# Designs tried in a protein design run: peptides against a protein of PDB entry 3HTU. Part 62

Target 1, 75 residues: chain A of PDB entry 3HTU
Amino acid sequence: RRPEEWGKLIYQWVSRSGQNNSVFTLYELTNGEDTEDEEFHGLDEATLLRALQALQQEHKAEIITVSDGRGVKFF

## One batch from the design tools (peptide; made by RFdiffusion4, then SolubleMPNN)

Design b2_p22_5_s2 (from b2_p22_5, 13 letters changed)
Fold by OpenDDE base, seed 2:
Structure b2_p22_5_s2 (fold): chain B 75 residues (1-75), chain A 22 residues (1-22)
Amino acid sequence: as target 1 above (75 residues)
Amino acid sequence: MEEEERKKLEELLKKIKEKAAE
């Protein structure tokens, strides 16, 4: 799958999950318990970042960078 | 996950959420 395709799967999960909190760490998205049954669970960080960047271009997400890590806010 | 990894993740999440709220 291309990064854009992964982004689509990730966003579909976010949208369907109906979670109140739309902010995640990159690790949480691919290694957390909430996504253990999703196809993108275990996805490498490099590909994940590219997928999120694709979503960011579509204004569906915003990658947040802090001194000690990165996260993402979904819209 | 390891206890220390969990703590680091929680701290990072907190920082991310705080920044996202700005």
Scores: peptide ipSAE 0.200, ipTM 0.720, DockQ to the pose 0.772
Fold by OpenDDE base, seed 4:
Structure b2_p22_5_s2 (fold): chain B 75 residues (1-75), chain A 22 residues (1-22)
Amino acid sequence: as target 1 above (75 residues)
Amino acid sequence: MEEEERKKLEELLKKIKEKAAE
């Protein structure tokens, strides 16, 4: 899958689960309990980041950097 | 970004780091 395709899957989950306007660490999205049954669970961080960047371009997400960690807010 | 959101992220990152240290 292309990054934008992963982004679509991720955002679909966000929307379905009512997680819009919520903040996640990148780790939570791919390793968290809440996404355990999602296709993107276990996705490598590099690919995840690219997926989120695609969503960011669509104004559906904003990548957040704090110190040496990253997270994301979905809209 | 709202301060509350930033704080939440920082706390989450802290928890992750602590868990990783175990």
Scores: peptide ipSAE 0.143, ipTM 0.664, DockQ to the pose 0.142
Fold by OpenDDE base, seed 3:
Structure b2_p22_5_s2 (fold): chain B 75 residues (1-75), chain A 22 residues (1-22)
Amino acid sequence: as target 1 above (75 residues)
Amino acid sequence: MEEEERKKLEELLKKIKEKAAE
């Protein structure tokens, strides 16, 4: 899959899950318990970042850097 | 920065720090 395609799958999950807090660490998205049954679980961070960057271009997400860690806010 | 935005950022920071400690 292309990064854009992964981005679509990720955003579909975000939209359907109804999360109270739409902020995630990158690790949480691919290694967290909440996404264990999703196709993108276990996705390498490099590909994940590219997918999120695609969503950011569409104004559906914003990548956040805090200290030496990274996360993402979905809209 | 809105109060809600700050809380979300603080929550992210907390999660990152917790993971970093593992």
Scores: peptide ipSAE 0.131, ipTM 0.659, DockQ to the pose 0.085
Fold by OpenDDE base, seed 1:
Structure b2_p22_5_s2 (fold): chain B 75 residues (1-75), chain A 22 residues (1-22)
Amino acid sequence: as target 1 above (75 residues)
Amino acid sequence: MEEEERKKLEELLKKIKEKAAE
């Protein structure tokens, strides 16, 4: 899958699970309990970041960087 | 998840949520 396709899957989950306006660490998205049944669970961080960047371009997410890590806010 | 990893994640999450609230 291309990053944009992963982004689509991630955002679909966000919408279906009612996680819009929620904030996650990148780790939570791919390794957390809430996404254990999702195809993107276990996705490498590099690809995840590219997927989120695609969503960011569509104004569906904002990647947040805090000195010691990164997260994302979905809209 | 290991306890130490969980603590780090929770701390990071707190910081990110604070940043997102700005």
Scores: peptide ipSAE 0.199, ipTM 0.720, DockQ to the pose 0.801

Design b2_p22_5_s3 (from b2_p22_5, 12 letters changed)
Fold by OpenDDE base, seed 3:
Structure b2_p22_5_s3 (fold): chain B 75 residues (1-75), chain A 22 residues (1-22)
Amino acid sequence: as target 1 above (75 residues)
Amino acid sequence: MKKELEEKLKKLKKKAEEKAKL
């Protein structure tokens, strides 16, 4: 799958689970218990970041960077 | 939102350190 295709799957999960406007660490999106049954579980961080950047271009997400790491907020 | 993320990352780090002791 292309990054934008992964982004679509991730955003679909966020929307269907009613977690818009929530903040996630990159780790919990692909390694958390809440996404164990999703196709994107276990996705490498590099591909995940590109997927989120695609969503950011569509104003559906914002990648956040702090001293201890990165995360994302969905809209 | 940054403060919330920092808190999550702090918890994640702590959990990882505890798991490494197993």
Scores: peptide ipSAE 0.390, ipTM 0.772, DockQ to the pose 0.082
Fold by OpenDDE base, seed 2:
Structure b2_p22_5_s3 (fold): chain B 75 residues (1-75), chain A 22 residues (1-22)
Amino acid sequence: as target 1 above (75 residues)
Amino acid sequence: MKKELEEKLKKLKKKAEEKAKL
């Protein structure tokens, strides 16, 4: 899958689960309990970041970078 | 190690949420 395809899957999960306007760490999306049954569970962080960047271009997410790590807010 | 990771993630999430609101 291409990064934008992963982004689509991720955003579909966010939307279907009613998680819009919520904030996640990158780790939570691929390693969290809430996504254990999702296809993107276990996805490498590099690919995840590219997927989220694709969503950001579509104004569906905003990647948040702080000194302690990275997170994302979905819209 | 799990507890430490959870605490770090909690702090990160809190900071990210705060930054997103600003």
Scores: peptide ipSAE 0.085, ipTM 0.600, DockQ to the pose 0.866
Fold by OpenDDE base, seed 1:
Structure b2_p22_5_s3 (fold): chain B 75 residues (1-75), chain A 22 residues (1-22)
Amino acid sequence: as target 1 above (75 residues)
Amino acid sequence: MKKELEEKLKKLKKKAEEKAKL
């Protein structure tokens, strides 16, 4: 899958689960219990970041960077 | 948003440490 395709899957999950406007760490998206049944579970962080960047271009997400790590807010 | 993320990262770190002790 291409990054934008992964982004679509991730955003679909966010929407279906009713978690829009929520903030996630990158880790919990791919390694958290809430996504264990999703196709993107276990996705490498590099590909995840590219997927989120694609969503960011579509104004569906904003990648957040702090001293202790990175996360994302979905819209 | 950044503060919320920082808190999540802190909790994540704590959970990881707890799991490592089990």
Scores: peptide ipSAE 0.413, ipTM 0.784, DockQ to the pose 0.083
Fold by OpenDDE base, seed 4:
Structure b2_p22_5_s3 (fold): chain B 75 residues (1-75), chain A 22 residues (1-22)
Amino acid sequence: as target 1 above (75 residues)
Amino acid sequence: MKKELEEKLKKLKKKAEEKAKL
């Protein structure tokens, strides 16, 4: 899958689960309990980041960078 | 190890949420 395709799957999950306006750490999104049954669970961080960047371009997400790591807010 | 990681993630999430509110 291309990053854009992963982004679509991720955002679909966010929408279906009512997680809009929620904040996640990158780790939580691919390694957390809430996404264990999703296809993107276990996705490598590099690909995840590219997927989120695609969503960010569409104004569906905002990547947040802090000193200890990165997170993302979905809209 | 697990506890330390979870604590770090907890703090990270908190910081991210605070930043997102600004």
Scores: peptide ipSAE 0.081, ipTM 0.601, DockQ to the pose 0.896

Design b2_p22_5_s4 (from b2_p22_5, 12 letters changed)
Fold by OpenDDE base, seed 1:
Structure b2_p22_5_s4 (fold): chain B 75 residues (1-75), chain A 22 residues (1-22)
Amino acid sequence: as target 1 above (75 residues)
Amino acid sequence: MEEEEKKKLEELLEKAKEKAKL
């Protein structure tokens, strides 16, 4: 899958599970308990970041990168 | 630790949004 395709799957989960307007760490999205049943669970962080960047271009997410971690807010 | 990091990111995000409104 392309990053854009992963982004679509991730945002579909966000929408269906009612997680819009919520914040996640990148680790939580691919390794957390909430996404254990999703296709993107276990996705490598590099590909995840590209997927989220695609969503950010569509104004569906905002990536937060700080010195001690990274996260994302979905809209 | 994960929850603490999550809260920290939320706080930073809210501050960023406030700056954008100014």
Scores: peptide ipSAE 0.106, ipTM 0.627, DockQ to the pose 0.142
Fold by OpenDDE base, seed 5:
Structure b2_p22_5_s4 (fold): chain B 75 residues (1-75), chain A 22 residues (1-22)
Amino acid sequence: as target 1 above (75 residues)
Amino acid sequence: MEEEEKKKLEELLEKAKEKAKL
């Protein structure tokens, strides 16, 4: 799958689970309990980041980078 | 750790918004 396709799957999960306007760490999205049964669980961080960047281009997400790590807010 | 890290990020994000950094 291309990053944009991964982004679509991720956002579909966010929307279907009613977690819009929620903040996640990048680790939580691919390694967390809430996404354990999702296709994108276990996705490498590099591909995840590209997927989120695609969503950010569509104004569906905002990637947050802090000294402690990286996260994302979905809209 | 995961939940703790999430809270830290949310806290930092909120502070950043208050400081007009985000």
Scores: peptide ipSAE 0.109, ipTM 0.625, DockQ to the pose 0.177
Fold by OpenDDE base, seed 4:
Structure b2_p22_5_s4 (fold): chain B 75 residues (1-75), chain A 22 residues (1-22)
Amino acid sequence: as target 1 above (75 residues)
Amino acid sequence: MEEEEKKKLEELLEKAKEKAKL
């Protein structure tokens, strides 16, 4: 799958699960309990970041960078 | 650990939103 395709799957999960306007750490999104049954669980961070960047271009997400890690807010 | 990081990000976002309202 391309990053854009992963982004679509991720955002679909966000929408269906009612997680709009929620904040996740990158680790939580691919390694957390809430996404264990999703296809993108276990996705490598590099690909995840590219997927989220694609969503950000569509104004569906905002990547947040802090000194001790990175996260994302979905809209 | 994970929850602490999440809360930190959320707090930063809230602060940013409040500044935008000004």
Scores: peptide ipSAE 0.109, ipTM 0.626, DockQ to the pose 0.144
Fold by OpenDDE base, seed 2:
Structure b2_p22_5_s4 (fold): chain B 75 residues (1-75), chain A 22 residues (1-22)
Amino acid sequence: as target 1 above (75 residues)
Amino acid sequence: MEEEEKKKLEELLEKAKEKAKL
């Protein structure tokens, strides 16, 4: 899958699970308990970041980068 | 731990929006 395809899957999960306007760390998206049954569980962080960047371009997410971590807010 | 980090990131985002008048 391409990054934008992963982004689509991720956002579909966000929408279907009612997680819009919620904040996630990048880690918990691919390693957290809430996504254990999702296809993108276990996705490498580099690909995840590219997927989220694709969503950000579509104004569906905003990546939060601070000195002590990274996260994302979905809209 | 993750929850604390998540809240911190959310807070930082909100502060950034406030600062940027967004």
Scores: peptide ipSAE 0.103, ipTM 0.627, DockQ to the pose 0.138

Design b2_p22_6_s1 (from b2_p22_6, 8 letters changed)
Fold by OpenDDE base, seed 1:
Structure b2_p22_6_s1 (fold): chain B 75 residues (1-75), chain A 22 residues (1-22)
Amino acid sequence: as target 1 above (75 residues)
Amino acid sequence: MVTEEDIKKLEERLKKIKEELE
């Protein structure tokens, strides 16, 4: 899959899961219990980042960098 | 737009995850 395709799958999950939190750590998305049944579970961080960057270009997400790691906010 | 509250929330989660992985 292309990064854009992964981004689409991730965004669809966020939109349909009814999550109260729109902010996620990158670890939660690919290693969290809530995404165990998702196709993107276990996705390597490099590919995940590219997928999120694709969403960012569409103004559907914003990658956040802090001292202890990275996360993302979905819109 | 990312707010200060968003940053705080993220930092708290990162801390918890780090502790779980130790």
Scores: peptide ipSAE 0.594, ipTM 0.880, DockQ to the pose 0.791
Fold by OpenDDE base, seed 4:
Structure b2_p22_6_s1 (fold): chain B 75 residues (1-75), chain A 22 residues (1-22)
Amino acid sequence: as target 1 above (75 residues)
Amino acid sequence: MVTEEDIKKLEERLKKIKEELE
């Protein structure tokens, strides 16, 4: 899959899962229990980042960088 | 737009994950 396709899958999950908090760590998206049944579970961080960057260009997400790691806010 | 509260939440979760992985 292309990064854009991964981004679509991730965003679909976020949109359909009824999450109250739209902020995620990158780890939660690919290694968390909430995504164990999702196709993007276990996705490498490099590909994940590219996927999120694609969503960012569509104004559907914003990648957040802090001292202890990275996350993303979905819109 | 990412808010200060968003940053705080993220940092807290990153901290928790780090602690769980130790």
Scores: peptide ipSAE 0.597, ipTM 0.881, DockQ to the pose 0.788
Fold by OpenDDE base, seed 2:
Formats: C-alpha cells, sequence, structure tokens
Structure b2_p22_6_s1 (fold): chain B 75 residues (1-75), chain A 22 residues (1-22)
C-alpha cells in the first residue's frame, strides 16, 4: 500500500470509531490496544508518518511535535 | 486547529507511554 492508502485506512478507523478524543500519539495508532485488529497495526513509523502527512495535505489531520515525541489530531 | 489543550493531552499521553515502557 502507498502512504495515502494507509492514511485512508487510518482515517476510516478514526471516523468509524466515534472517539471523544481526536488526538493520538503515533505510538498508540500502530502499537495501541485499540488498533490491534486493524490492518495498520504494526505499521512502521516512517510509513505511518508519510500516511499522516498525506492526510495533512487533505486537511484531515495535523501532525504535532513536542519535546517527548509526536502525535496527530484528526479532523 | 490544534489547541493548547490538545498539546497538553498529547504530552500527558506521551509521558504515560514512556513510563509504561520503562
Amino acid sequence: as target 1 above (75 residues)
Amino acid sequence: MVTEEDIKKLEERLKKIKEELE
């Protein structure tokens, strides 16, 4: 899959899950318990970042960088 | 738009994950 295709799968999960918090760490998206059954679970961080960057271009996400790591907010 | 609250939530979760992985 291409990064934008991964982004689509991730965004579909976020949209269908109906979660209150739209902010995620990059770690919990691919290593978290909530995504264990998703195809993108275990995805390498480099590919994940590219996927999120694709979503960012579509204004569906914004990557956040802080001192202790990175996260993303979905829109 | 990312808010200050979003940043706070992220930092808290990053801290928690770090502690769990130690």
Scores: peptide ipSAE 0.599, ipTM 0.882, DockQ to the pose 0.770
Fold by OpenDDE base, seed 3:
Parts: C-alpha cells; sequence; structure tokens
Structure b2_p22_6_s1 (fold): chain B 75 residues (1-75), chain A 22 residues (1-22)
C-alpha cells in the first residue's frame, strides 16, 4: 500500500470510532489496544508518518511535535 | 486547530508510554 492508501484506512477508522478525543500519539495508533484489529496495526513509524502527512495535505489531520515525541489530531 | 489542551493531553500520554517502555 502507498502512504496515501494507509492514510485512508487510518482516517476511516478514526471517523467510524466516534471517539471524543481526536488526538493520538503515533505509538498508540500502531501499537495501541484500540487498533489491534486494524490493518495498520504494527505499521512502521516512517510509513505512518507519510500516511499522516498525506492526510495533513487534505486538512484531515495535523501532526504535532513535542519534546517527548509526536502525535496527530484528526479533523 | 491544535489547542493547548491537545498539547497537554499528548504530552501526558507520551510520558506514560515512555515510562511503560523503560
Amino acid sequence: as target 1 above (75 residues)
Amino acid sequence: MVTEEDIKKLEERLKKIKEELE
């Protein structure tokens, strides 16, 4: 899959989950319990970042960088 | 738009994950 295709899968999960908090760490997206049954679980961080960057270009996400790591907010 | 609350939540979760993986 291309990064854009991964981004689509990730965003579909986010939109269907109905979660109150739209902010995620990159780690919990690919290693968290909530995504264990998703195809993108276990995805390498490099590919994940590219997928999120694709979503960012579509204004569907914003990557956040802090001292202890990175996360993302979905819109 | 990312808010200060978003940043706070993210930092707290990142800290927790880091501690669990150490």
Scores: peptide ipSAE 0.595, ipTM 0.880, DockQ to the pose 0.828

Design b2_p22_6_s2 (from b2_p22_6, 10 letters changed)
Fold by OpenDDE base, seed 4:
Structure b2_p22_6_s2 (fold): chain B 75 residues (1-75), chain A 22 residues (1-22)
Amino acid sequence: as target 1 above (75 residues)
Amino acid sequence: MVTEEDIKKLKERLEEIKKKLK
């Protein structure tokens, strides 16, 4: 899959899962229990980042970088 | 737009994950 396709899958999950908090760590998206049944579970961080960057271009997400790691806010 | 509250939440979650991984 292309990064854009991964981004679509991730965003679909976020949109349909009824999450109250739209902020995630990158780890939670690919290694968390909440995404164990999702196709993007276990996705490497490099590909994940590219997927999120694609969403960012569409104004559907914003990647957040802090000293302790990275995350993303979905819109 | 990412807010200060968003950053706070993220940092808290990162810390929680760090603890779980130890």
Scores: peptide ipSAE 0.651, ipTM 0.901, DockQ to the pose 0.756
Fold by OpenDDE base, seed 3:
Structure b2_p22_6_s2 (fold): chain B 75 residues (1-75), chain A 22 residues (1-22)
Amino acid sequence: as target 1 above (75 residues)
Amino acid sequence: MVTEEDIKKLKERLEEIKKKLK
């Protein structure tokens, strides 16, 4: 899959999950319990980042960088 | 738009993950 295709899968999960908090760490997206049954679980962080960057270009996400790591907010 | 509350929540969860992986 291309990064854009991964981004689509991730965003679909986010939109259907109905979570109150739209902020995620990159780790919990690919290693968290909530995504264990998703195809993108276990995805390498490099590919994940590219997928999120594709969503960012579409204004569907914003990547957040802090001293302790990275996360993302979905819109 | 990312808010200060978003940043706070993110930092808290990052710290929790760090402890679990240590």
Scores: peptide ipSAE 0.647, ipTM 0.899, DockQ to the pose 0.785
Fold by OpenDDE base, seed 2:
Structure b2_p22_6_s2 (fold): chain B 75 residues (1-75), chain A 22 residues (1-22)
Amino acid sequence: as target 1 above (75 residues)
Amino acid sequence: MVTEEDIKKLKERLEEIKKKLK
């Protein structure tokens, strides 16, 4: 899959899950318990980042970088 | 738009993950 295709799968999950918190760490998206059954679970961080960057171009996400790591907010 | 509250939440979760991975 291309990064934008991964982004689509991730965004679909976020949209369907009905979560009240749209902020995630990059780690919990691919390593968390909530995504264990998703195809993107275990995705390498480099590919994940590219996927999120694709979503960012579509204004569906914003990558957040802080001193302790990175996260993303979905819109 | 990312808010200050979003940043706070992120930092908190990053800290939690850090503790779990120790």
Scores: peptide ipSAE 0.647, ipTM 0.900, DockQ to the pose 0.769
Fold by OpenDDE base, seed 1:
Structure b2_p22_6_s2 (fold): chain B 75 residues (1-75), chain A 22 residues (1-22)
Amino acid sequence: as target 1 above (75 residues)
Amino acid sequence: MVTEEDIKKLKERLEEIKKKLK
């Protein structure tokens, strides 16, 4: 899958999960229990980042970088 | 737009994960 395709799958999950939180750590998206049944579970961080960058270009997400790690906010 | 509250929330989750992986 292309990064854009991964981004689409991730965004669809976020939109349909009904979660109150729009902010996630990158770890939660690919290693969390909430995404165990998703195709993107276990996705390597490099590919995940590219997927999120694709969403960012569409103004659907914003990657956040802090000293202790990275996360993302979905819009 | 990412707010200060978003950053705070992210940092808290990162700490929780750090403890879990320890």
Scores: peptide ipSAE 0.646, ipTM 0.899, DockQ to the pose 0.763

Design b2_p22_6_s3 (from b2_p22_6, 10 letters changed)
Fold by OpenDDE base, seed 3:
Structure b2_p22_6_s3 (fold): chain B 75 residues (1-75), chain A 22 residues (1-22)
Amino acid sequence: as target 1 above (75 residues)
Amino acid sequence: MVTEEDIKLLEKRLEEIKKKLA
């Protein structure tokens, strides 16, 4: 799958689970218990970041960088 | 828009994960 396709799957999960306007660490999206049954669980961080950047271009997400790492807020 | 509360929550979670994986 291309990063854009992964982004679509991730956003669909966020929307269907009613978690829009919520903040996640990148780790939680690919390694958390809440996404264990999702296709994107276990996805490498590099590909995840590209997927989120695609969503960011569509104004569906905003990547947040702080001292201890990165996260994302979905809209 | 990302709020100050969003950032505080994110930092807290990142710290917890760091401790868990250390």
Scores: peptide ipSAE 0.675, ipTM 0.915, DockQ to the pose 0.913
Fold by OpenDDE base, seed 2:
Structure b2_p22_6_s3 (fold): chain B 75 residues (1-75), chain A 22 residues (1-22)
Amino acid sequence: as target 1 above (75 residues)
Amino acid sequence: MVTEEDIKLLEKRLEEIKKKLA
């Protein structure tokens, strides 16, 4: 899959899952308990980042960088 | 738009994960 295809899958999950908070750590998306049944579970961080960057170009997400790591907010 | 509250929430979760994986 291409990064934009992964991004689509991730965004679809966010939209359908009914998550109350739109902010996630990168770890939660690929290693979290809530995504164990998703195709993108276990995805390497480099590919995940590229997928999120594709969503960011579409104004569907914003990558957040803090001292202890990175996360993302979905729109 | 990412707010200051979003950042605080993210930092909190990152700290929790850090402790969990330590």
Scores: peptide ipSAE 0.674, ipTM 0.915, DockQ to the pose 0.818
Fold by OpenDDE base, seed 1:
Structure b2_p22_6_s3 (fold): chain B 75 residues (1-75), chain A 22 residues (1-22)
Amino acid sequence: as target 1 above (75 residues)
Amino acid sequence: MVTEEDIKLLEKRLEEIKKKLA
Protein backbone atom coordinates (compact mmCIF):
# COMPACT_ATOMS: atom_id res chain seq x y z
CA ARG B 1 0.00 0.00 0.00
CA ARG B 2 1.03 3.56 -0.65
CA PRO B 3 1.20 6.08 2.19
CA GLU B 4 -2.00 7.73 0.96
CA GLU B 5 -3.80 4.40 1.12
CA TRP B 6 -2.58 3.79 4.65
CA GLY B 7 -3.74 7.27 5.57
CA LYS B 8 -7.20 6.49 4.28
CA LEU B 9 -7.43 3.34 6.38
CA ILE B 10 -6.24 5.13 9.50
CA TYR B 11 -8.62 8.03 9.04
CA GLN B 12 -11.52 5.67 8.44
CA TRP B 13 -10.77 3.93 11.73
CA VAL B 14 -10.58 7.23 13.59
CA SER B 15 -13.87 8.36 12.07
CA ARG B 16 -15.74 5.13 12.77
CA SER B 17 -14.41 4.65 16.28
CA GLY B 18 -16.46 6.27 19.01
CA GLN B 19 -13.53 8.04 20.60
CA ASN B 20 -14.00 11.52 22.02
CA ASN B 21 -10.32 12.49 21.86
CA SER B 22 -8.81 13.04 18.43
CA VAL B 23 -5.21 13.28 19.68
CA PHE B 24 -3.05 10.15 19.51
CA THR B 25 0.55 9.21 20.03
CA LEU B 26 2.09 7.47 17.04
CA TYR B 27 2.66 4.43 19.25
CA GLU B 28 -1.04 4.16 20.10
CA LEU B 29 -1.98 4.02 16.43
CA THR B 30 0.31 1.16 15.42
CA ASN B 31 1.00 -0.63 18.72
CA GLY B 32 -2.06 0.12 20.80
CA GLU B 33 -4.58 -2.41 22.03
CA ASP B 34 -7.41 -0.54 20.30
CA THR B 35 -5.94 -1.13 16.83
CA GLU B 36 -4.85 -4.78 17.19
CA ASP B 37 -7.35 -5.93 14.58
CA GLU B 38 -6.65 -3.11 12.13
CA GLU B 39 -4.56 -3.62 9.01
CA PHE B 40 -2.26 -0.76 9.97
CA HIS B 41 -1.34 -2.32 13.32
CA GLY B 42 2.39 -2.94 13.39
CA LEU B 43 3.05 -0.44 10.62
CA ASP B 44 6.57 0.98 10.77
CA GLU B 45 6.87 4.56 11.97
CA ALA B 46 8.43 5.84 8.76
CA THR B 47 5.48 4.66 6.67
CA LEU B 48 3.05 5.88 9.31
CA LEU B 49 4.54 9.36 9.18
CA ARG B 50 4.20 9.45 5.40
CA ALA B 51 0.59 8.36 5.72
CA LEU B 52 -0.14 11.07 8.27
CA GLN B 53 1.64 13.64 6.12
CA ALA B 54 -0.70 12.72 3.28
CA LEU B 55 -3.67 13.33 5.57
CA GLN B 56 -2.06 16.57 6.67
CA GLN B 57 -2.04 17.76 3.07
CA GLU B 58 -5.78 17.15 3.03
CA HIS B 59 -6.19 19.12 6.28
CA LYS B 60 -7.45 15.98 8.01
CA ALA B 61 -4.60 15.73 10.49
CA GLU B 62 -1.75 17.66 12.08
CA ILE B 63 1.43 16.01 13.27
CA ILE B 64 2.60 17.22 16.69
CA THR B 65 6.20 17.07 17.88
CA VAL B 66 7.17 17.46 21.54
CA SER B 67 10.39 16.75 23.43
CA ASP B 68 9.47 13.16 24.34
CA GLY B 69 7.94 12.08 21.05
CA ARG B 70 5.32 12.71 18.41
CA GLY B 71 1.59 12.49 18.00
CA VAL B 72 -1.20 13.52 15.70
CA LYS B 73 -4.50 15.33 15.91
CA PHE B 74 -7.25 14.30 13.52
CA PHE B 75 -9.84 16.71 12.16
CA MET A 1 -5.78 23.92 15.24
CA VAL A 2 -3.63 22.25 17.89
CA THR A 3 -4.20 23.75 21.34
CA GLU A 4 -2.10 23.83 24.48
CA GLU A 5 -4.49 21.30 25.98
CA ASP A 6 -3.72 18.97 23.08
CA ILE A 7 -0.02 19.30 23.78
CA LYS A 8 -0.44 18.58 27.48
CA LEU A 9 -2.56 15.53 26.73
CA LEU A 10 0.01 14.23 24.28
CA GLU A 11 2.87 14.70 26.73
CA LYS A 12 0.91 12.89 29.41
CA ARG A 13 0.29 9.89 27.20
CA LEU A 14 3.88 9.79 26.02
CA GLU A 15 5.02 9.64 29.63
CA GLU A 16 2.62 6.81 30.39
CA ILE A 17 3.84 4.83 27.40
CA LYS A 18 7.43 5.47 28.42
CA LYS A 19 6.74 3.91 31.80
CA LYS A 20 5.06 0.88 30.24
CA LEU A 21 7.93 0.24 27.87
CA ALA A 22 10.65 0.71 30.52
Scores: peptide ipSAE 0.677, ipTM 0.915, DockQ to the pose 0.800
Fold by OpenDDE base, seed 4:
Structure b2_p22_6_s3 (fold): chain B 75 residues (1-75), chain A 22 residues (1-22)
Amino acid sequence: as target 1 above (75 residues)
Amino acid sequence: MVTEEDIKLLEKRLEEIKKKLA
């Protein structure tokens, strides 16, 4: 899959999950319990970042970098 | 737009994960 395709899958999951918060660590997306059944679980961080960057270009997400790591907010 | 609360939440999550994996 291309990064854009991964981004679509990730965003679909976020949308369907019905979660109240839209902020995630990158770790939670690929290693969290909530995504164990998703195809993007276990996805390497490099590919994940590219996927999120694709969503970012669509203004559907914003990658956040802090001292202890990275995350993303979905819109 | 990412807010200060978003950052705070993210940092909290990262810290929790760090502790869990330590």
Scores: peptide ipSAE 0.677, ipTM 0.916, DockQ to the pose 0.768

Design b2_p22_6_s4 (from b2_p22_6, 9 letters changed)
Fold by OpenDDE base, seed 3:
Structure b2_p22_6_s4 (fold): chain B 75 residues (1-75), chain A 22 residues (1-22)
Amino acid sequence: as target 1 above (75 residues)
Amino acid sequence: MVTEEDIELLRKRLEEIKEKLK
């Protein structure tokens, strides 16, 4: 899969999950319990980042960088 | 738009993960 395709799968999960908080760590998306049944679980961080960057270009996400790591907010 | 609350929440979660993986 291309990064854009991964981004689509991730965003679809976010959209149907119904979570009140749209902020995630990158680790939560690929290693969290909430995504264990998703195809993108276990995805390498480099590919994940590219997928999120594709969503960012579509104004569907914003990548957040802090001292302890990175996360993302979905819109 | 990312808010200060978003950033604070992210920092908290990152710290929790760091401790779990230690």
Scores: peptide ipSAE 0.656, ipTM 0.906, DockQ to the pose 0.809
Fold by OpenDDE base, seed 2:
Structure b2_p22_6_s4 (fold): chain B 75 residues (1-75), chain A 22 residues (1-22)
Amino acid sequence: as target 1 above (75 residues)
Amino acid sequence: MVTEEDIELLRKRLEEIKEKLK
């Protein structure tokens, strides 16, 4: 899959999951319990980042970088 | 738009994960 295709799968999950918070750490998306059954579980961070960057270009996400790591907010 | 509250939430989760991975 291309990064934008991964981004689509991730965004679909976020959209249908009905979660209160739209902010995630990158670790939660690929290593968290909530995504264990998703195809993008276990995705390498580099590919994940590219996927999120694709979503960012579509204004569907914004990558957040802080001193202790990175996360993403979905819109 | 990412708010200060979003950043605070992210920092909190990152800290929690840090502790879990010890």
Scores: peptide ipSAE 0.656, ipTM 0.906, DockQ to the pose 0.759
Fold by OpenDDE base, seed 1:
Structure b2_p22_6_s4 (fold): chain B 75 residues (1-75), chain A 22 residues (1-22)
Amino acid sequence: as target 1 above (75 residues)
Amino acid sequence: MVTEEDIELLRKRLEEIKEKLK
């Protein structure tokens, strides 16, 4: 899959999950219990980052970098 | 737009994960 295809799958999950919290750590997306049944579970961080960058270009997400790690906010 | 509240929430989540991975 291309990064933008992964981004689509991730965004679809975020949209249908019904979660009121749109901020995630990168670890939660690929290693969390809530995504165990998703195709992107276990996705390597490099590919995940590229997928999120694709969503960022579409203004559907913004990657957040802090000293203790990275996360993302979905819109 | 990412707010300061979003940043603080992220920091808390990262700390929780840090503890779980010990």
Scores: peptide ipSAE 0.658, ipTM 0.907, DockQ to the pose 0.768
Fold by OpenDDE base, seed 4:
Structure b2_p22_6_s4 (fold): chain B 75 residues (1-75), chain A 22 residues (1-22)
Amino acid sequence: as target 1 above (75 residues)
Amino acid sequence: MVTEEDIELLRKRLEEIKEKLK
């Protein structure tokens, strides 16, 4: 899959899950219990980042970098 | 737009994950 395709899958999950929290760590997206049944579970961080960057280009997400790691806010 | 509250929430989550993975 291309990064854009992964981004689509991730965003679909975020949109359909009905979660109030729109901020995630990258770890939560690919290694968390909430995404165990998703195709993007276990996705390598490099590919995940590219997928999120694709979403960022569409103004659907913003990647956040702090000292302790990275996350993302979905819009 | 990412707010300061978003940043603080992220920091908290990252710390929780760090502790869980120990």
Scores: peptide ipSAE 0.658, ipTM 0.907, DockQ to the pose 0.763

